# Ledger of designs, part 157: peptides against a protein of PDB entry 7Q4I

Target 1, 281 residues: chain A of PDB entry 7Q4I
Amino acid sequence: HENSTIAERLYSEVRVLCWIMTNPSNHQKKARHVKRTWGKRCNKLIFMSSAKDDELDAVALPVGEGRNNLWGKTKEAYKYIYEHHINDADWFLKADDDTYTIVENMRYMLYPYSPETPVYFGCKFKPYVKQGYMSGGAGYVLSREAVRRFVVEALPNPKLCKSDNSGAEDVEIGKCLQNVNVLAGDSRDSNGRGRFFPFVPEHHLIPSHTDKKFWYWQYIFYKTDEGLDCCSDNAISFHYVSPNQMYVLDYLIYHLRPYGIINTPDALPNKLAVGELMPEI

## One batch from the design tools (peptide; made by RFdiffusion4, then SolubleMPNN)

Design b2_p22_7_s4 (from b2_p22_7, 14 letters changed)
Fold by OpenDDE base, seed 3:
Parts: sequence; C-alpha cells; structure tokens
Structure b2_p22_7_s4 (fold): chain B 281 residues (1-281), chain A 22 residues (1-22)
Amino acid sequence: as target 1 above (281 residues)
Amino acid sequence: SDEEFEKKVEEDFEKLEKLNEA
C-alpha cells in the first residue's frame, strides 16, 4: 500500500555498489544478515573476504586476515571493484559486516552530485588528515571518479599512498584520497544534522549517554548535538549493529508504520555540475 | 549492556590508535 516511485527512480539514477568488509569466520555469523537486510537494497552487493563463498557472493582477496590487514583488504577491494565493476555503479560504499545502512537516504544525499566529481562522504573525523577522513565503521561512499583516482593515481605511487598493509584503513585511504584531490564531502543535511554514525542509534539519540571526555567528541570534524537533534531524519548508517538488531532496524524502518501518519518527501535538489559541491552549512 | 558496549568501543579505539602509531 506504499508508494515507492521516487525510491525506484533514485535506485535507477543513483546506482550504488556496496562492498562489505568481512572474513571467513563472519560469513555465516554477520555477513549473511547484511545480505538478508539492508544489503538487498544496493544495486550491487559484494562481500570482500579472504575466502570465496558463492552462497554469500564473497570474493577472496589476496590478503591475510586480522585487524592489521584491513588497509590491505581495502586497497585490494577497490582494485577489484575498479577492474570488474567500475561501470556497474555510480557510487561505491564501503561498510563493515556490523554496519547498517539506509540506502535510500544515501541515494537522496548523493542525488545532486555527479559521479565524475572527485568526492567521498561518511562520518568525517578531523585527526591525521588535513581535510578530514571518513570513519571506517560508519561506512564511506566514493564517487566513480574518486575510485578511479584512488586506484589509478594514488595506489601506484608510494609517495601518495602507503604501499604496505599496516595502519588504520580509514585514515590511510583518507590520506591517499586527499593526495589525489578527492574532496572529503559534508554529509550533513540542510539542518546541519549528521547522516553517518560510527555507533548504534542508542548512543547518539540518548543525551549524556557518553562521557564528555569520550574520544569521539575530539575526533568529530563537525560539531554535533546529542538527543533527537543528533541525527538527520534521513540518517544513512550506524555501526556496531548486531545481526539481530539489523532485523529490528529493517522492521522499524521499512515495515512498522504509525497508522494515519503520511510522510511527504522533500523535493529533490537541483543537480550540481561536475566538480561542484553543496554549499557548506 | 551500555558498559559492555562502551568497553568494546574503547577497545576498538585503542586498537585503531595503535595502528595509527605504526
């Protein structure tokens, strides 16, 4: 009984390839639940692993497992995407196997941008990278041009991009992207509310739930509020989402409805020229 | 619990910081 016409239009016009960071031990425990929930709303869904799994659609990348190899896996994942899938989408999302994403809200944010604009979006952090970098756990999305620059211009040059597999993957890709003039975009909505979140909804929505000394407040690039004003009505992602919570979120977002309340979507913004960004708030 | 979550987040942060120091 719902009208999905606008969502269907955006599904066609704003094509998203989602790649999921996982490992063989998490294929059944976590990754399959991504596939059964929010991952089905991507135009293309690929699981990046160290072992092939045809049931999951997992790719075996030539990397070792462990947290110290996440940067290596990220490099190989984007190389694989560039070689096999660069024309299958306009935007390329990295997420973890415990990230939940509302893909329709991401398409809405991305709609005005050209995929030929060298830009990427996520939860922007301020340390280590001058323009900022996007938090790995919240997920981050690259334009097609950003992927091209990363793989073709940055990765082959050790002066632009770290050649070894050590380091925090989100910081290292952030350094590489900055070095090839890929812009760290502003993912906030028109009210200045965040869309990508490195924690579960509960930790963002409840005021004073975290200590004021919590590292997050020193890392965030943009000032954010707590409580209901923390988060956009068009929020895109949350991290540390358990498999069970993914099904709960899927139910709450896509199935549960308050009877008699009709949401009217905002009008789509004008499309930007290549290289143009939305004005900062 | 909230305490268990905070502990997990802190552990993950400490691991990330160690990776950034390398």
Scores: peptide ipSAE 0.260, ipTM 0.836, DockQ to the pose 0.626
Fold by OpenDDE base, seed 5:
Structure b2_p22_7_s4 (fold): chain B 281 residues (1-281), chain A 22 residues (1-22)
Amino acid sequence: as target 1 above (281 residues)
Amino acid sequence: SDEEFEKKVEEDFEKLEKLNEA
């Protein structure tokens, strides 16, 4: 039997709206499996698409499909959230329909931060944006203030935010957020281990699984290692997770237990003031 | 397979880089 008292407290105190990037062709193939697995642990779950689906809770955004429209979809998604849901949550997660997220671990990371702090978290990449940007596939989470600044201050100004719908969505939002002084946070744990991952666990956990010339090693903002030290015990997300793997991960994380091993959670950290970040590791 | 995964990741990266060049 489990004691979920702390998780229930954080569910109430660290409210997360999850929006899922999807398209009509993936509603049944991918998105519904997010809804049936990790998405049920969000305080609010919305699927952002080009077609409405009442069974899925998908919103039809006024955008076309394809990679060249992902930035347009991201802009319209956050506009929709700001107009309808800005007070329904404290934090706003973007994920793909093949991202798996451990929402409790995200709430734990976010707990000390004020939602009024202009900050966002994810897998930080170093190119194109001076402070870095968060990888789109790993998912990234904005504070309520970050969403406000993005929608109200950045989007209406073509000098601060790209007006067309072209470009890599994660780079473009990263540029916009930097231009309105939203901070690219450090999502690593106290041991310096990452929490947001742009690949499946296998690609991070297996030493020498990737070539050292692989682009990822040039893109990562923080130095990371392969093997068991790659990943926090409180990891938040993985990308390229198939629908079947989502159910496997749900079982492994929430159901499968080694008998006789009791995990005692760490104490919650002190809350930070508005505008304050965790100390550097 | 690992090869299929690596290929997909590489293809996605190449597409994103092309978008950044535009």
Scores: peptide ipSAE 0.262, ipTM 0.837, DockQ to the pose 0.593
Fold by OpenDDE base, seed 1:
Parts: sequence; C-alpha cells; structure tokens
Structure b2_p22_7_s4 (fold): chain B 281 residues (1-281), chain A 22 residues (1-22)
Amino acid sequence: as target 1 above (281 residues)
Amino acid sequence: SDEEFEKKVEEDFEKLEKLNEA
C-alpha cells in the first residue's frame, strides 16, 4: 500500500494549472499521451492549439500555426488563462506536448512560495535577459501574480513586451516578465541539483554525452554536474520525451518499486512571506 | 538514435537563435 497523504495535501494546497503547447497535427500523436500520463496529475489541464478538440480539451487560440508563432500562442494562452482560469489554480505551468512533468515534485518545490509572489521557475538560461529566462522546452511555471503582471501590465505595453508574434517564445516572455519585476527563481534543490531539464533523462545522466562545446553549457545559468549528480532526486521535467517514453516514465516513477526500500519524504520547508524567495545556494 | 536526437536539438537551437536575431 502506498501512503499518498503528503502528495494529496500538496495537491490541494499547491494547485497547478498545466497548459500544453500543441497544434492540430499533434492532438492525437502527442497531446493525447500527455493527457493519459502526467497531465492527469495537474489540478487543471488545458491544451492550447489553433483548433478546438473537445475530446482533448483543446482550445483554439486566434493564432497561426508554425514555430514562428509560438510567442503569439504563448501570449494568447496566458490571456485565455487570465480571463477564464486565474482563480482555478495558484501556479500556471507551460509545457510542450513532448515534455514530461512530475507534478508532485513541482508542488514540493513551489510549496514554500506564495502564489502572490511575482516569481516563475524552470530551467534558467543566461543569454538575452539580465536575470535569466526559463527554457521553453523544459517547461516553466508562473505564480498567479506573475500571470497577472504578464497579462495586465506587460502585454498591453509595447515598451515592456513585444507586440509582434515573432521571436523566441521563452526569451520574449522572459524579457516581459523581467520588465514587470517578476523574478526568475532558482529551481535547484538543496544540493544545487537541477529540477527542470530541456532534454531527455539519458542526455543529462550520461557523462560526456554531449561535446563540451555544446551550446547548452554556454546557456545554462547555473553550473551543472554531469552524470547522476546532474539531476535532483526530485526532478520536475524532461523534454523531447516521445509518447512511448511518457508511458515508460509513468510506469517507472509511479508503479515500479524496489521491494523493501521505503522512501521517507523530507519535511516540508517553512512557508515564505509574499515577495520572499528561498536563499540562493 | 542519440545522433538523431542531437541533430534535432541542434536544429531547434538554430531556429531559436534565428528568431532571437529577428
């Protein structure tokens, strides 16, 4: 028998709306598998598309298709969330239709923070944005106050937020959020290990899997170790996860157990005041 | 394959960089 009492508590106290970036060609191929795996652990799950799909719970945003419109789709997605769903959750996760997320680990990271704190978390990159920005592929999570500031204060002002739909989605939202004093949080655990990953587990876990000249090492905001020390035991997300790999991960994380090993969860940290962050490591 | 994955990641990165230059 599994004791889920703490996870159930966090499910109620740390409410997460997950919105999935997708398109009509991926509804059946990718997005459906998110809904059948990790997406079922969100408090609310919405698929943001250019076409409505009632079986998927997909929303048709007023945007064109293609990678050149990802910034436009992100702006419209957060407008839609603010208008219809801002009170349905405390935290608002963006993920791709090939991102896998351990939502319980995200709730654990978010637990001490107030949703009224203007903060967001993800895999922090250092270029283009002074405080850094969160990698789009790894997924990123905004507080309710961060969503409010983004939609109400940043988006209406062309000086604070790019009006055009062009640009890298993750960089552009990072610029907008910085301009309204939304803080780029540190998602690392107490050992300095990352929680949001822009690649599959294999790519992070295997030492020397990538060349030292690989762009990732120049982009990462915090220094990361290779191998098993790359990743938190409470890792939150991985990107480029195939539909089949989502089911494998779902089995390995939630069903497969080594007999006779009992994991005792760490104590929950103290809650922070509004505007307070965890100390940087 | 790992090579196909690395290629896809690199292609995605190059697209993002082009978008940042625009």
Scores: peptide ipSAE 0.261, ipTM 0.836, DockQ to the pose 0.665
Fold by OpenDDE base, seed 2:
Structure b2_p22_7_s4 (fold): chain B 281 residues (1-281), chain A 22 residues (1-22)
Amino acid sequence: as target 1 above (281 residues)
Amino acid sequence: SDEEFEKKVEEDFEKLEKLNEA
C-alpha cells in the first residue's frame, strides 16, 4: 500500500485546471485517452474544441479548425476559463491531446509559488521572445494572475497581443505574456534538469538519439544534456505520446514498482512571497 | 522510424515559423 498523504495535500493546496487543445476529429481518437489517463489527476479537466462533446466534456469555442487557428483557439480557451473557471483553480495548464503530464510533479514544482505571482512555466525556448517562451507541445502552466493579465490586459490591446488568429500559438502567447510582465519561469529542478519535454521520453533519455543539428538544441533556452541527466526525477510532461503510450506511462508511473525500493519524498520548500521566484541555478 | 519522427517535427516547426512570419 502506498502513502499518498503529501500528494493529497498538494491536490488541495495546488489546484490545477487542465485544458486540452483538441478538435472534433480527435475527440475519440486522442482526447478520450487523456481523460482516461493523466487528465483524471487534474482538479478540473476541460477539452477545448470547435464542437461540443458531452461524453468528453468538450467546449465548443467560436473558432475554426486547422493549424492556422491554434492561436485563436488558445485565446478563446483562456477567455472561457477566465469567465467561467478563474476561481476553480490556482494554476492553468495548456496541453495537447498527445501530451502526457505527471500532475503531482507539476504541483510539487508550483507549490512554493503564489498563484497571484504573474508567472508561467513550461519548456522554455529562446527565439522570438526576449525572456523566452514555453513550447506549446510540452504544455505550459499559467498562474491565476498570469491568466488575468493575459485576458484582461493583453488580449484587448492589439499592440500587446496579436488580434489575428494566425501564427505560432506558443510564440504568440509568449509575446503577449511578456508584454504584460508575466515572467517566463525556470521549470528546472535543483540539479538543473528539465521537467517539461517537447518529445517522448525516448528522444530525451537515449544519448545521441537526435542529430546535434536538430533545431531543438538551438531553441532550448537552458543548456540540456541527453541521457539520464536530461530529465528530472520529477519530470512533468512529454509530447507526441500516442494513446497507447499514455496507458503504458500510467502503468509505469503509477502501478509498476520495483519490490523493496521505497522512495521518500523530499521536504517541501518554503512558500515564496507574491512576486518572488526561486533562485536561479 | 525515429528519423521519420524527427523530420515530421522539423517540418511542423518550419510550418509554424512560416505562419508566424505572416
Scores: peptide ipSAE 0.007, ipTM 0.514, DockQ to the pose 0.699

Design b2_p22_8_s1 (from b2_p22_8, 9 letters changed)
Fold by OpenDDE base, seed 2:
Structure b2_p22_8_s1 (fold): chain B 281 residues (1-281), chain A 22 residues (1-22)
Amino acid sequence: as target 1 above (281 residues)
Amino acid sequence: EKEELEKKIEEDLEELKKLEAE
């Protein structure tokens, strides 16, 4: 029998609302499988769509569909969260309907931070935004204060936040958040290994799997290596995860155990003051 | 499967770059 006491503690102390970017055509094909796998480990799970689905718990946002509307959907999603759910969680995760997230590892990363600290985390990319921005596909998580600043301070001001619904949603939110002094945090572990990944595990774990000219190496904000040293033992997310792979990952992470190996969790770090970040590695 | 996924990733990036340029 496993001991989940620390995970249960973090579930109560580090409350996460997960909102999933989806569309009506993906409700059954993708989003449903998020709900049946990792999404059940969120404190609150909401699917943001253009159509209501009571079975999925999908919200119909006042936006069109297509890639040109993803930024519009992100803005409306956070407006909806701020209006209805800002006190239901401490942290607010955006993920795609093909993102897989180990929510317990995210809670562990977030534990020392105050939700009142204006910060967000994810896979940090360096282009377009001076402090960097978080890759949309890997998922990104905002503190409660970051959501407040985004919705109340950034969105109403066209000089701070793009008013049109077009644009790369992750870049646009990154610009908006920078403009209201929300910090792009470092999500790496104490060994400098990443936790949020914009691709499937195989693409990160296998040495020389990608060409050195692959765009990812130019986009990533922090230096990273391939192979086993690529990824934290407490990795949080992967992208381009098929519905079938979600069930495989759920089995491998939460059910499959090597007999006789017992993992002892590291001690929780000290909590940080409001506005304080972990030291850079 | 790898090649198909790599192609999709590249296509997604190209679309994002176009959207950013607008």
Scores: peptide ipSAE 0.252, ipTM 0.820, DockQ to the pose 0.812
Fold by OpenDDE base, seed 4:
Structure b2_p22_8_s1 (fold): chain B 281 residues (1-281), chain A 22 residues (1-22)
Amino acid sequence: as target 1 above (281 residues)
Amino acid sequence: EKEELEKKIEEDLEELKKLEAE
């Protein structure tokens, strides 16, 4: 007795390709569980690895493994997407194999934007990049135009984009995207609440008695509070989600319902022109 | 469990900062 008409409409109008950062050692341990949970709600799901896996639908990129190769893997992943899949979607999400994503909430956020607008969204951090960059662990989503600019304009130019494969992948892509005038969007909801989260829900929802010296408060681009007001009712992603927690979240979000409570979705906003952004809140 | 995860997050950040400084 669930009405999914609006979600089905957005599935068709806001097409999302999700690529998952993984490695051969995590294909069975982590990536498979993404495929069995939230990844099935993407219009297309691809696992980017160093080894092919036909069961997982993993692509072998020409890169090494380890944290020092994540930037290399990100560059090769977007090259692969541009060559083979640029017309298969409107938006292109990077996520880790321990990121959980509510894809319907992401489609809702993206709905007003043109995929021809050079923009990307995620959990915006303020250091190292003037406009900010999106935290890698929370996942980040590029418009089709942003992918084009990244691959065609930024990557071939060592002055615009780091040629070496070393470095923090999220910072490096953030620098490259800024250099080709891809805008770092505001992913907050109409109440100013965040949608992309670099940690598990418990770390955001529960006020930590931990010292205000926690690095996150220095990195976050927009001011945020802890507790129930930390997170949008339309939150998009969480990071450091274990395989077991992915199944729990899938059950809680898509199956568990409080009897007698009916949520009415907000009206869709008007579509923006190419190059237009929503006003900052 | 929270403290262990917080420690892991901090370690992950330190590794990322080190990689960026290269």
Scores: peptide ipSAE 0.232, ipTM 0.815, DockQ to the pose 0.816
Fold by OpenDDE base, seed 3:
Structure b2_p22_8_s1 (fold): chain B 281 residues (1-281), chain A 22 residues (1-22)
Amino acid sequence: as target 1 above (281 residues)
Amino acid sequence: EKEELEKKIEEDLEELKKLEAE
């Protein structure tokens, strides 16, 4: 009963490889629920782990487990992608096994950009990295050129990219990408509303849900509002989403419809030249 | 449930800060 023609077009024109950060203990508990929900809407879905799982499509990376190895896992994940999958997609999303992503909204945001533009998008934070970095939990997406620069130019040079596996994963990749002139893009919509969110929808949508002293308000790169104006109508991601909440979100977004309300999509913007960004709001 | 999630977020941040200090 629905028309998905535009979504199908974007699926073919804006190809996204999604890799999911997981571990063997979470294959059944979390990762399989990503595969059964939003992950099925990626052009390619890969689970990056320390153990192989053919049922999940998990890859065993040569890294240890634990939070102190997340940076090591990210480096190996992108090396693996570059070696095996760099031509399978135009954009490369990192997400956690408790991140929920509306892939169609991400394709809409990415549509005007060339995958040969050295850029990446996510929830931009201001500390530690001059241009900012993208919050790891909200997920972040690299262009094909950004992946190339990261793997080929940054990773082999200890002066550009941290050689050990320690450190905050999202900060470290942010430093590396800045050092090879990959731009930290603005993922906000035309109204200045955010699209990538490091928390569950409830924490962003409810006014005064968090204390004004909450660290998030010091970390965000762009000013954001609370309540219904917090979030784009084309929001892309949320973090700390439980497996059960993933199914609820899938139902609410893709199945539940208010009878008699027809949503007309906005026109697609003009495509940008290589190296060109959307104007800042 | 809210308080539990807020606590988890705070714990996650503390762990991230430790990793950044290494």
Scores: peptide ipSAE 0.244, ipTM 0.820, DockQ to the pose 0.795
Fold by OpenDDE base, seed 5:
Structure b2_p22_8_s1 (fold): chain B 281 residues (1-281), chain A 22 residues (1-22)
Amino acid sequence: as target 1 above (281 residues)
Amino acid sequence: EKEELEKKIEEDLEELKKLEAE
């Protein structure tokens, strides 16, 4: 038996809408496995596609398929959310159909922040955008105010947001959000460990797993280490997670327990005022 | 498996860089 009282409280107080980037060819191969695993822990789960699928709860956005349309799909996804769901949640997560997310850990990170604060979180990268941008694969989460500013202020203005549907979607949204003064938050825990990860756990946890010349070390905004200190005990996401690995992670995180070890959750921090961020680590 | 995933990551990055340059 487990005590989920705090998790249940956060489920009600920190409402998260998760939208999943997918395509018709991946509805059965990938997206359905998100729905059957971590996606069920979102307050609302929507799959953004080019074809409708009522079994999956997939929305047909007015965009083409292919990587050159990912930015177009992201714009249309947030327009759809703003029109239909802006009051259904406090926070709005983008994830890929091969991203795994521990939603409870995300709620814990987001708890002190006001949804009216123009902020978003994820794995922050330093290139292309002055304040940084959040890696698309790791998933990124916008406050309700951030979504409003993106859709109402940024998207209609070609000077603030790219009108074409081409480009790297995570970079382009990062540029747009910066242009409307949405802050790129720090998602690290109190020990300075990351929470959003653009790769599978193995790539982060194993020392010297990647070459020192690996592009990731040039892109990461905050200094990070390899090994056990790479990742928060309250990590939020991993990318390139296969459908089978999603079920393994679901088992390991939510079912498998070492007998005799009791995890006591940290106390919730004080809530921040509107516009206030957590202190730098 | 590791090498295959690393290759995929690199390919994804190259594609993203190409799209950003457009």
Scores: peptide ipSAE 0.238, ipTM 0.816, DockQ to the pose 0.822

Design b2_p22_8_s2 (from b2_p22_8, 11 letters changed)
Fold by OpenDDE base, seed 1:
Structure b2_p22_8_s2 (fold): chain B 281 residues (1-281), chain A 22 residues (1-22)
Amino acid sequence: as target 1 above (281 residues)
Amino acid sequence: DKEELDKKIEEDIKEILKLLEE
């Protein structure tokens, strides 16, 4: 038998709206598998597309398809969320249709923060944006105040936010958020281990899986280790997860248990005041 | 497989870099 009392508490106190970046060709191939796995643990789940799909609960945004339109789709997605769903959650996660997320671990990370604090979290990269930006593939989560500032203050001003729909989606939102004083938070755990990952677990867990010249090592904002110390025990996300791997991960994380091992959760941290962040490690 | 995924990742970053030049 499982005791989920703390997880249930966090489900109510740390409300998360998850929006999934997808397209009509991926509704059946990818997006439906998100809905059947980790997406069911969000307080609200919305698929952002160019075509409506009532079975999936997909929204047709007024954008074209392709990578050159991802920034446009992100802007329209957050406009839609602000107009229809800003009070449905405290935190707003962007993920791809091949991102896997452990939502309970995200709620644990977010618990001390006020949703009125202008902050967002993810896998922080250092190039192009002074404070850093969050990797699009790993997924990133905005506070309610961050969404408000993005939609109301940044998007209407071409000096603060790129008006064109082209550009690297994650970099462009990172620039916009910086320009409205939304802070790029530190998502690492108390041991300095990352929680948001732009690749599959295997890619991070296996030492020397990638060449030392691999771009990721130049992009990562915080120094990270390889092997078992790469990743928090409370890791939040992985990218490039196939539909089949989503079901495997769901089984391994939520169903498979080593008999006789009982995990005791750490105590919840104290809640922070509005505008307060956890100390840097 | 690993090789296929590595290629995809490299292609993705190249595409992102092109988008940054626009």
Scores: peptide ipSAE 0.377, ipTM 0.891, DockQ to the pose 0.762
Fold by OpenDDE base, seed 2:
Structure b2_p22_8_s2 (fold): chain B 281 residues (1-281), chain A 22 residues (1-22)
Amino acid sequence: as target 1 above (281 residues)
Amino acid sequence: DKEELDKKIEEDIKEILKLLEE
């Protein structure tokens, strides 16, 4: 038997709405498996699509399909959230239908922050946006205030936010958020280890697995290492996770236990004031 | 296959970069 008292507390105090980027062709192939695995640990789970699916709880957004419409879908998704769900959660996670998320670890990271602080978290990349932007594939989470600023202040102004639906979704939202003073937070743990990952665990955990010339090393905002030091013990997300791998990860994280090893969670940090961030590492 | 995945990611990034230049 496990003690989940702290996780239950965080579930109530750090409410997360997860919206999943998907399309009609992936409802059964990918999105359904998110719903059956990590998505069930969100306080609210919504699939954002171009077609309604009552079995999936998918929303039909007024957008076309295709890679050139991902930015359009993100804008409409957050408009929908603001209109219907802004008070249903404190934090709003975007993930892809092949992203896996450990929601409890995300709640732990978010716990000290006020949802009224204009901040968002993810895997921070350095190009194109001065403060950086969060990788779309790793998933990124906005505070309630960040969503408000994005929808109310940024989206209606073509000078602050791109009106066209074309462009890199994660870069474009990063530009918009910067323009309304939403801060690109540091998601690293106290040891400087990352929590959001734009690839599968194998790409990060295996030393010398990637070429040093790989674009990722030029894009990452913070210095990162390979191997076991790459990743926080409280890692939050991985990308390019197949449907089968989602079930494997669910088993490994929530069911498989080494007998005789008891993990004691660290104490929760003090809550921050509105507008306050954790000290830089 | 890691190599195949890396290639796919690189291709996706290249496509995104093209979209940003348009």
Scores: peptide ipSAE 0.020, ipTM 0.546, DockQ to the pose 0.724; fails the geometry check
Fold by OpenDDE base, seed 5:
Structure b2_p22_8_s2 (fold): chain B 281 residues (1-281), chain A 22 residues (1-22)
Amino acid sequence: as target 1 above (281 residues)
Amino acid sequence: DKEELDKKIEEDIKEILKLLEE
């Protein structure tokens, strides 16, 4: 038996709506496996598509398919959330249909922050946006206030937010959020380890002889190491996770236990005031 | 050029995915 009392408390106090970026061709291939694994740990789970699927709980957004429409889909997804679900959660996670998320670890990171603080978190990249932007694949989470500012203040203003549907969705939302003073938070743990990852665990954990010229090292906002020190013990997300790997991760994280090892959770930090961020590490 | 960079990113990701499938 496990004691989930703290996790249950955080489930109620740090409410997360997860929206999954998908398309009709991936409803059965990918999205359903998110629903059957980590997505069940969200307070609300919605699949954002171009076609409705009542079995999946997929919403048909008024957008076309293809990579050139991902930004359009992101805008319509957050408009839909604001219209229908803005009070159903405190935090709003975007993930892909091949992203795996440990929602409890995300709640732990978010616990000290007010949902009324204009902030968002993810894997921070440094190019294109002065404060940085969050990688789309790793998933990123907006506070309720961040969603409000995005939808109400940024989207209606072509000077603040790109009106067309083209471009890199993560860069474009990052620009829009910066323009309405939504802060790009630091998602690292107290040891300076990352929590959101744009690749599978294997890529981060195994020191690959990756050329220092690999784009990731030029994009990452904070210095990160490879190997066992790459990742927080409270890591939140990984990308390019296959449907089968989602079930493996679900088993490894929530079921498999080494006998005789007891994990004692850290104490919850003090809550921050509205507009306050955690100190820099 | 953003498009060129996006293509490069996509190519790099594809290469990584291939390495992981081996």
Scores: peptide ipSAE 0.016, ipTM 0.596, DockQ to the pose 0.091
Fold by OpenDDE base, seed 4:
Structure b2_p22_8_s2 (fold): chain B 281 residues (1-281), chain A 22 residues (1-22)
Amino acid sequence: as target 1 above (281 residues)
Amino acid sequence: DKEELDKKIEEDIKEILKLLEE
């Protein structure tokens, strides 16, 4: 007895291609579990690897493995998407094989934006890039126009985009996108709560006596609190989610219901013009 | 556990910082 009419509408109007960063050693250990959980809610799901896997639907990109090759893999992944899939979706999500994503909440955040607006969203970090960059682990989503600008305008120009495959992939794409005037959007909800998270829910929800010296507090672009007010009711992603935790989250979010509590969805905002952003909160 | 995950996170950021210096 669930009414999914609005979710079905958004599935059609806000088309999302999800590409998953993985490697051959993680196809069965991690990536398969993404495919069996949250990845099935993407309009299209592709696994980007160094080896082909027909069961997983993994693409073999012409790159090596390891953290020092992640930037190379990201560049090749978006080239592949642009060549083969640029019209298959409106928005293009990068996630890791240990990222969990609530795709319906992402569609809700993206609904007012035109895919022709050069914008991308995620967990915004402040260092290294003037406008900020999106944390790689939390996942980040590019508009169709952002992908076009990245692949067509940024990647071919070594002055705009690093030609080497080394470097932190999230910082490097952030630099490239800034250089082609792709805007680093604000993914916070109307209450100023974050939606993309670079850690598991427990690390955000539970006030830890973590030393104020923890790097995260220096990296986060927007001020955030710990505890129940840390996270939007419409949170989008969490990182470092184990395969077992993915199934637990799928059950908790999509199956477990408190009897007698009915959530009424908020009204959809008005659609923005091309190039227009939501006002900062 | 939390401690193991915290160690992993710390290792990950150290690796990222090294990559940024390249």
Scores: peptide ipSAE 0.280, ipTM 0.856, DockQ to the pose 0.848

